# Ledger of designs, part 181: peptides against a protein of PDB entry 5OK6

Target 1, 215 residues: chain A of PDB entry 5OK6
Amino acid sequence: ELPGLDSQWRQIENGESGRERPLRAGESWFLVEKHWYKQWEAYVQGGDQDSSTFPGCINNATLFQDEINWRLKEGLVEGEDYVLLPAAAWHYLVSWYGLEHGQPPIERKVIELPNIQKVEVYPVELLLVRHNDLGKSHTVQFSHTDSIGLVLRTARERFLVEPQEDTRLWAKNSEGSLDRLYDTHITVLDAALETGQLIIMETRKKDGTWPSAQL

## One batch from the design tools (peptide; made by RFdiffusion4, then SolubleMPNN)

Design b2_p28_7_s2 (from b2_p28_7, 15 letters changed)
Fold by OpenDDE base, seed 3:
Formats: sequence, C-alpha cells, structure tokens
Structure b2_p28_7_s2 (fold): chain B 215 residues (1-215), chain A 28 residues (1-28)
Amino acid sequence: as target 1 above (215 residues)
Amino acid sequence: SEAAEKLSAEALKPNAEKLLEMQAKMNA
C-alpha cells in the first residue's frame, strides 16, 4: 500500500536512508531516471493521491543503450539524466510503484577515491586476452579501486591457468604499444585503465622464458 | 619487439586525476 505523500517525501528525500544521506564505501546505490523522479516529486508535493501526476512504475529505459545486455548509455550525468538513491530508498520506491517489467535495477557501488566517496556509475570494462590467442577475449567489469592483482587473478581464473604457472599483464595503450603492468598493488585507476582496453595475460614458458622476451 | 614500456604510477597520475575529474563531473 502506498504511504501518505508527506511520508513518501520524508522517507526518500530527508530520511536516514534518503537521497541526501552520506555515501559510504561498499554500499549499493541505484539509478532512477530523472523524468520519472521529477514526476514522483510533483506527485508527492501536489498533496493529491488521485492526481493525474501519478508517476506509474519506475522506468529507466532511456538510460539503457540496449534491452539485451542492459548496458548504460555513455555520458549520462547525475541530476540531468538520473538521480542516485541509497538501497533502502530504491526498495521503497520499487515497493510502492513497481519497476518496469523485465527491466533490471541499475545497481552501483560507492567507492573510496582520494579524499572523496562516489557512486561508481561506470566501472571499467576490460578485454582480457591471452598472449597466444588475441582473438578470444573475456570482457570483465572492474572497479577503478580494484587492484591490478585482482585483474590478474580474474584473468587466471577465466583462462583456467594452473597455480604453478607464472603470469603477468600487459595493457595495450592508445598508441598501440604494450605497457607492462609491473605493480600489482596499484589500482585500475592508478594504472589509468579504460573501458574497452585490451589487457594481455602473458604466461611464462616451461623453459622459464617469457614469450615477449623473444619479440 | 613492440617496445613494452614500464608503467610507472607517477606517469599514470595525471590520467588518474583526469579520471577522477571525469567521475566528479559525471556525478555532479
């Protein structure tokens, strides 16, 4: 059942789980399409539950580039295209109004950056490949706060690399050359890795030589 | 051999700062 309009407004905007609550690292936040959210604001501020301003179910269709993979459009801006809600506020709105049938929630994580917390709307999609088969990629999402060590572990797992096999990563740069990711303790952000970037996992030969040392 | 360069954290710092600024603008 829908709560009273003033209760909805207080719960979503000004509550301990409201839109303006402090971000906390590791928490889930959700995107809501801006026009729907503005329609909801107008409805709850109008004071009439039977108003023609009823927003209907949450529909984020305009935020997606496709309804197959449910990827976000590039270049979406907070406050223009969407609003961010903490998980509790999102779940309240979904419980009250519903979500468009078959449409997934747009869940994102709060990340800790130097001196700022942010919702990571666009995690980094890396193209993981093996040095000996560049035509077989695995696309994997990583946070900007994930370590290169995690990227390496993920690549090893996806390619079924045995624990005794030595591996290392290379990034293909914008000039088309290969940059070796030596430090596995730095983040994806510190390594300036970008969406669509090719990450090459090199496996050490049984003779103890690296394939790249022969190029 | 394609010249494999060592990524230094210091050389990447300007790009990391730009990414932070981009993320800052996208969430503003």
Scores: peptide ipSAE 0.007, ipTM 0.402, DockQ to the pose 0.024
Fold by OpenDDE base, seed 2:
Structure b2_p28_7_s2 (fold): chain B 215 residues (1-215), chain A 28 residues (1-28)
Amino acid sequence: as target 1 above (215 residues)
Amino acid sequence: SEAAEKLSAEALKPNAEKLLEMQAKMNA
């Protein structure tokens, strides 16, 4: 059942789970398309449930680049293209109005950056490859706060590397050179890794030599 | 190292460009 309009407004904007609540690291937030959200604001502020301002179901179609992989468009701006809602507020709106059929929710995590919490709308998509087969990539998403050690573990898992095999990472830089990721304790952000960047996993040879040392 | 640069320039660069083109086509 749809709550009263004033109750909807208070629950979504000014509640303990409202839009303006403080961000906390690890929490889920959801994107809502800005025009739909503005239509909802107009509806609940108008005070007339029978008004022509009814927003209908949540439709985030304009935020997606494609309806196959449900990737976000690049360059979306908070407050212009979308509104961020905490999980409770999102679930209320979906329960009241529905979500467009077949569209996935746009869930994102709050991350802890130096001196700020932020909703990570764009995680880093890395192209993971093996040094001996550059034509077979795995695209994997990472947080900017994920360690290079996690990227390495993920690459090992995706390529079914045995525990006894020694491996290391290289990043292809903008000049096309290879930068070795020596420190596995730094973050994806600290390593300045970018979406679409090629990450090469090198596996040590059985003779104890590295493939890159023979080139 | 010259070895890493050589790997990148001769072997990695063409394949990485091809991978980026494939990714761009998969995302379009």
Scores: peptide ipSAE 0.015, ipTM 0.495, DockQ to the pose 0.084; fails the geometry check
Fold by OpenDDE base, seed 5:
Structure b2_p28_7_s2 (fold): chain B 215 residues (1-215), chain A 28 residues (1-28)
Amino acid sequence: as target 1 above (215 residues)
Amino acid sequence: SEAAEKLSAEALKPNAEKLLEMQAKMNA
């Protein structure tokens, strides 16, 4: 049964625990399609539960690029295309109205940047490859706040690199040249890594030479 | 800030098409 309309409004849009609450690093937030959310606002503000303004189930279909990988469309704007809700508020709306059948929730994390907290709607998808087999990629998502050291560890894990094997990363830049990621303590953001960027894991040869030292 | 907006917009350049093109080139 749906709670009273005033109770729904107070639960979702309050400044302490609802939509207007402060962001906190590591918290989960969820995207809700803007038209649905505005329909819900109109319904709960109208004061009539039997109103024709009933929003129905949450449907984020317009936010997805495809229904196979459930990737977001590029260039979506907060407040125009979607609203962000904290996990508690999202779970309330889903419990009251439902979510479109088979559609996944759009969960995102709050990240801490040097001067701001934001919901990372678009994490970085990197194409991880080995220097000797560029045709076999692993697409892996990273936060902009993740270290290059994490990217390197993840690449080693995905390629089943043995602990004794020495490895390093190169990023393919927009000019098609390779930039070596020397500092593993900088972030994905500091390294200016972009979605779909090719990241090449180079493995040191048994003779102690690097494959790239011959280029 | 322009840097944070630039970072959100630059991180989202149409790499889905490039990923699809690379996947198409890697699966060819």
Scores: peptide ipSAE 0.007, ipTM 0.396, DockQ to the pose 0.050
Fold by OpenDDE base, seed 1:
Structure b2_p28_7_s2 (fold): chain B 215 residues (1-215), chain A 28 residues (1-28)
Amino acid sequence: as target 1 above (215 residues)
Amino acid sequence: SEAAEKLSAEALKPNAEKLLEMQAKMNA
């Protein structure tokens, strides 16, 4: 059953758990398509529950690039294309209006950057490959706050590398050269890694030599 | 001076370009 219009407005907009609440690192927030949200605002502000302004089910279809992988379109802007809601507010709206059939929620995490929290709408998608088989890639999402050490561990796991095998990473840069990721303690952000960037895992040979030392 | 050992871009370039083209086609 739908709450009263004033109650809906207070829960979503003016509540301690509303859209204007402070961001906290590690929390989940959700994207809502802007036109739907504006239609909901008009409905709850109109004061008539039977109004033709009823927003219907939440539909984020215009935010997706594809309906297969449910990837977001590039270049979406907060306040223009979407509104960010905290998990509580999102779950209220979904419980009241529903979500379009088959459409996944657009969940994102709050990350801590130097001197600011933000919702990470676009995590970094890296193309993980092995030095000896560039034809087999794994696309993996990472936070900008994830360490290069996590990228390396993830690559080892995806390629089923044995614990005793020594491995290191290389990134293909914008010039098309390969830069070695020496420091595993820096973040994806500090390493300036970008979506679609090729990350090459090199595995040390049994003779103790690196494949790259022969190039 | 972190001497980025630049692996010879030439050996990996054709395969990396193919991978980027494949990814671009998967994202289009």
Scores: peptide ipSAE 0.008, ipTM 0.466, DockQ to the pose 0.057

Design b2_p28_7_s3 (from b2_p28_7, 18 letters changed)
Fold by OpenDDE base, seed 5:
Structure b2_p28_7_s3 (fold): chain B 215 residues (1-215), chain A 28 residues (1-28)
Amino acid sequence: as target 1 above (215 residues)
Amino acid sequence: SEYQQQLSQQALQPNAEKLLEWQQLMNE
């Protein structure tokens, strides 16, 4: 059964635990399509439970580019296309109204950037390849706050690289040249890596030479 | 996360021609 309209408003819109609460790094937040959310606001503010303004099930269909991989459309803007809710508020709305059949929740993490917390709606998707087999790629999602060291470890794991094999990363830049990622302690953000960017894992030869030394 | 797993299944298609050039250079 749905709670009273005033109770719904207090659970979702409060500044302590609802939509207006401070962001905390590592917490999960959820996207809600803006029109649905505005319909819900109108419903609970109207004070009539039998109103024609009843929002129905949460439907995020307009936020997805496809219903196969459930990727978000590019260029969505907070406050225009969607609102962000903390996990508790999201779960309340889902329990009260339901989620459209077959749609997954759109869960995102709060990340810590220099002097700001934000919900990372668009993590970086990198295309990982080996230097000797550029046609076989693994698309892997990373946070902007993840280190280049994590990208390297992930590449090693995906390509089943043995612990004794020495590896390093190159990024293909916009000019089509390769930039070596020397510092593994910097972040994906600091390295200015972007979604769709090709990252080449180079493996050292048994003779101790690097394949790239012949370029 | 389940979302990260779903996203990892969509292989971005790199420009195959440019990749072949680099593959030749790196395999020499």
Scores: peptide ipSAE 0.029, ipTM 0.550, DockQ to the pose 0.253
Fold by OpenDDE base, seed 1:
Structure b2_p28_7_s3 (fold): chain B 215 residues (1-215), chain A 28 residues (1-28)
Amino acid sequence: as target 1 above (215 residues)
Amino acid sequence: SEYQQQLSQQALQPNAEKLLEWQQLMNE
């Protein structure tokens, strides 16, 4: 049953799990399309449940680049294109109004950056390849807070590298050159890795030499 | 970042340039 309009407003905007609550690392937040949210605000502020301002089902269609992979459009801005809601608030709105049929929720995680929490709307998508088979890429998402060590482990897992095989990473930079990722303890953010960037996993030869050393 | 500056100042070791040559050869 749909709660009273004042109750809806208080729960979504001013509740303990409302829109204005502090961000906490590891929590899930959800994107809601800005025009829908404004329509909802107008509806609940109007005080008439039978108003023609009823927002209908949540529809985030304008935030998606495609309806196949449900990727977000690039360059979306918080407060202009979407609002962020805590999981509890999102689930309330979905339970009250529904979500457009077939449309997935846009869930994102709060990450801890130096001195700030942020909802990571755009995780980094890296193109992982092997040095000896550059034509076979695996796209994998990483947080900016993930370590290069995690990228390396993920690459090893994706390519089914045996535990005894030694591997290292190279990143293709914007100039087309290869930068070796020496420090595995730094983050994806610290390494300035970007979406669409090619990451090459080099595997050490059985003779103990690196393929790149013969180049 | 200081790390980006270190990465940019690490001139492509001759080995990294050659990996690009291999990449070009494999993408042809």
Scores: peptide ipSAE 0.028, ipTM 0.616, DockQ to the pose 0.065; fails the geometry check
Fold by OpenDDE base, seed 3:
Structure b2_p28_7_s3 (fold): chain B 215 residues (1-215), chain A 28 residues (1-28)
Amino acid sequence: as target 1 above (215 residues)
Amino acid sequence: SEYQQQLSQQALQPNAEKLLEWQQLMNE
């Protein structure tokens, strides 16, 4: 059952637990398409539950570039293309109005950057490959706050690397050369890794030499 | 997946020859 219009407004827009609540690192927030949200605002502010301003089901279709991988379009802007809602507010709206059939929620995490909390709408998607099979990639999403060490561990796991095998990472740069990621303690952000970037996991030879030593 | 194959192909396209050289040298 839909709650009263005033109750809906208070649940979603209240300063303590609604859209304007403080960001906290690790919390989940959700994207809502701006036009739908504005229609909802007009509906609940109009005071007439029987009005023609009823927003219907949440439909984020315009935010997606495709319905196969459900990737966001590039260059979306908060407040113009979408609004961000905390998990509680999102779940209320979904329970009241529904979400378009088959459409996944757009969940994102609050990350802590130097001196700011931000909802990470665009995490980094890396193409992980092995040095000996560059044609077989694993696409994996990482936060900008994730360490290179996590990228390496993830690559090892995806490629089923045994614990005794020594591995290291190379990033393909914009010039098409490979830069070795020496420091595994820096973040994806610090390493300036970008979405679609090729990351090569090199495995040390049994003789103790690195394959790349020939290059 | 077909999508991963497409991404792999796109990632390899700009410097495919150089990456093949790397693959050959690293497999030696």
Scores: peptide ipSAE 0.028, ipTM 0.574, DockQ to the pose 0.759
Fold by OpenDDE base, seed 4:
Structure b2_p28_7_s3 (fold): chain B 215 residues (1-215), chain A 28 residues (1-28)
Amino acid sequence: as target 1 above (215 residues)
Amino acid sequence: SEYQQQLSQQALQPNAEKLLEWQQLMNE
């Protein structure tokens, strides 16, 4: 059952779990398409539950690039294309209005950057490959706040690298050359790694030499 | 693959802009 319009407004906008609440690292937030949200605002502000301004079910279709992988369109802007709601507010709206059939929720995490908390709408999707088999990639999603060390560990796990094997990473840059990721303590952000970027895991040879020493 | 490279090149621009925004926020 839909709560009263004033109650809806207070719960979503002004509640302890409302849109304006402080971001906290690790919390889930959800994207809502801006036009739907504006329609909801108009509906609850109108004071008539039977109004023709009823927003219907949440429809985020315009935010998706495709309905196969449910990837977001590139270049979406907060406040223009979507609004961010904390998990509690999102779940209230879904319970009241529903979500368009077949659409997944657009859940994102709050990350902590050095001076700010931000909802990471676009995490980094990296193409992990081995130096000796560049044709077989594993696409893996990382936070910008994840360390290069985590990328390396993840690559080792995905490729079933034995613990005794030494490995290191290279990133293919925009010029098509390879930059070695020497520091494993820096973040994905600090390394300026981007979605779709090829990350090459090099495995040390049994003779103690690196394959790249022959390039 | 050439297709993955094309996808990566198309995806790079919007992500680079967003990273620049984040870098600016970190330097503030």
Scores: peptide ipSAE 0.008, ipTM 0.383, DockQ to the pose 0.036

Design b2_p28_7_s4 (from b2_p28_7, 16 letters changed)
Fold by OpenDDE base, seed 4:
Structure b2_p28_7_s4 (fold): chain B 215 residues (1-215), chain A 28 residues (1-28)
Amino acid sequence: as target 1 above (215 residues)
Amino acid sequence: SEAAKEESLKALQPNAEKLLKWQELMNA
């Protein structure tokens, strides 16, 4: 059953679970398409539950690039294209209005940046490959706050690398050359890694030499 | 001029590219 309009407004916009609450690192937030959200605001502010302004199901279709992979369009702007809601508020709206059939929720995480929390709408999608098989990629998402050490561990796991095998990473740069990721303690952001970037995992040979030392 | 922006971008020390990416991530 739909709550009263004033109750809906107070639950979504106000209070400890509302849209305006402080961001906390590691929490889930959800994107809502701006026009739908504005229609909902108009509906609950109108005071008539039978109003023609009823928003219907949440529809995020305009935020997606495609309905196959459900990737977000590039260059979406908070407050223009979408609104961010905390998980509690999102779940209330979904329970009241539903979500458009077949559309996944657009869940994102709050990350900690230097002196600010932000919802990471665009995590970094990296193409992980082995030095000896550049045609076989694993696409993996990382936070900008994730360490290069995590990228390396994830690559080792995806390629089923044995614990005794020594490995290191290279990033393919925009010039098509390879930059070695020496420091594993820096972040993805610090390493300036970008979505679609090729990350090459090099495995050390049994003779103790690196494949790249022969190039 | 656009060329002066491009030269300034090429002259961005690794720290300044990092700062730009932090600013882009903060402003997006």
Scores: peptide ipSAE 0.014, ipTM 0.414, DockQ to the pose 0.024
Fold by OpenDDE base, seed 5:
Structure b2_p28_7_s4 (fold): chain B 215 residues (1-215), chain A 28 residues (1-28)
Amino acid sequence: as target 1 above (215 residues)
Amino acid sequence: SEAAKEESLKALQPNAEKLLKWQELMNA
C-alpha cells in the first residue's frame, strides 16, 4: 500500500536519511531517471492521490546504452539526467511504485577521493591482456580508488597465473606507446588510467629475463 | 558479450599495427 503523500516526501527528500543526506564511503546509492523523479515530486507535492500525475513504475530506460549488458550511457550528469538516492530511499520508492519489468537497479558505491566523497557512477573499465596474446582481453571494472596492485592481482587471477610466476603491468598510452606501472601502491586515478585503456600483463621468462628488455 | 568484445576490438584497431609490432618484438 502507498503511504500518504506527505510521508513519501519526508522519507525521500530529507537531509538526514533521504536524498540530501551526507555521502559516506562504502555506502550504496542508486540512480533514478530525472523525468520519473520529477513526475514523482509533482505527484506528492500536488496533495491529490487520485491525480493524473501518478508516476507509475520507476523507469530508467533512458539511462541505459543497451538492455543486454545494462551499461549506462556515457556523459550522464547528476541533476540533469538522474538523481542519486541512498539505499533506504531507493528501496522505499521500489516498494511503493515498482521497477520497470526486467530493468536492474543502477547501484553505485560512494568512494573516498583526496578531498571529497563521491558516488562513483562510472567505474574504470580496463582491458586486461597478456604480453604474448594481445587478442584475448578480459574487461574488468575497477574503482578509481583501487590500487595498481589490485589490478595486477586481478589480472593474475583472470589469466590463471601461478603464484611463483613474476608479473608486471604496462599501460598503453594515448600516443600508442607503453608506460610501465612501476608503483603498485598508487591508485587507478593516480595512474591516470581510463575506461577502454589496454593494460598489458608481462610475465617474466624462465631464464629470469623480461620480454620487454629486448625492446 | 560478443558486442562488447567487438567494440573493444574496434577501439584497438587504430593502433593495431603498433600493437602487432610490439607483440612481434615481445615474442622474438
Scores: peptide ipSAE 0.026, ipTM 0.480, DockQ to the pose 0.594
Fold by OpenDDE base, seed 1:
Structure b2_p28_7_s4 (fold): chain B 215 residues (1-215), chain A 28 residues (1-28)
Amino acid sequence: as target 1 above (215 residues)
Amino acid sequence: SEAAKEESLKALQPNAEKLLKWQELMNA
């Protein structure tokens, strides 16, 4: 059963626990398409539950680039294209109105940046490859706050690299050259890694030489 | 400094020619 309209408004829009609450690192937030959300606001503010302003199921179709991988469109803007809701508020709206059939929730994490908390709407998708098989990529998502050390560990795991094998990373830059990722303690953000960027894992030879030393 | 990290990254850019040579050496 739908709660009273004033109760819905207070649960979702309450600045202490709702949409306007402070961001906290590691929390899940959800995207809601702006037009649907504005229709819901008009419905609950109208005071008539039988109003023709009833929003129906949550439909985020306009936020997706494709219905296969459910990737977001590039360049979406908070407050224009979507609204961010904390997990509790999202789950209430889904429980009351439903989500469009077959659409996944758009869950995102709050990340800690040096001076601000932000919902990371666009995590970095890296193309991981081995130096000896550049045609076989693994797409993996990383936070901008993840270390290059985590990218390296993830690449080693995906390629089933043995613990005794020594490995290092190279990034292909926009000029088509290769930058070596020497510092594994810096973040993906500090390394200026971007979505769709090719990351090459080089494995050291048994003779102790690096393949790239022959270049 | 951030600028010194960015300059150190730029100085290590093997040209697009090195990537081509890597592809050639690894496909050989």
Scores: peptide ipSAE 0.020, ipTM 0.514, DockQ to the pose 0.087
Fold by OpenDDE base, seed 2:
Structure b2_p28_7_s4 (fold): chain B 215 residues (1-215), chain A 28 residues (1-28)
Amino acid sequence: as target 1 above (215 residues)
Amino acid sequence: SEAAKEESLKALQPNAEKLLKWQELMNA
């Protein structure tokens, strides 16, 4: 059952638990398409529940690139294309209005950068490959705050690398050369890794030599 | 520091660039 319009407004827009609440690292926030959200604002501000301004179910279709992988379109702007809601506010709206059939929620995490918290709308998608089979990639999402050590562990897991096997990473740069990721303690952001970038996992040979050192 | 980014990302020696080009050619 839909709450009263004033109650809806207070649950979604209040500064304590609503849209304007402070960001906290690790929390989930959700994207809502801007047109739907503006229609909801008009409905609850109108003061008439029988109004023709009823927003219907949440429909984020315009935010998706495709309905197969549910990837976001590139270049979406907060406040223009979408609004960000904290998990509590999102769950209220979904419970009241529903979500369009088959659409997944657009959940994103708050990340902490050195001087700012932000919702990470676009995590970095890396193409993980082995040095001996560059044609078989695994696409994996990482936060900009994730370490290169996590990228390496994830690559080892995806390629079923044995614990005793020694491995290291290389990144293909924009010039088409490779850069070795020496420091595993730096972040994806610090390493300037980008979506679609090829990351090569090199495995050490049984003789103790590296494949890249023999060329 | 910008210098720490530059030290963490040492450009490949010419030999490893040759490896990549060779592997890309063999996997194509």
Scores: peptide ipSAE 0.020, ipTM 0.534, DockQ to the pose 0.073

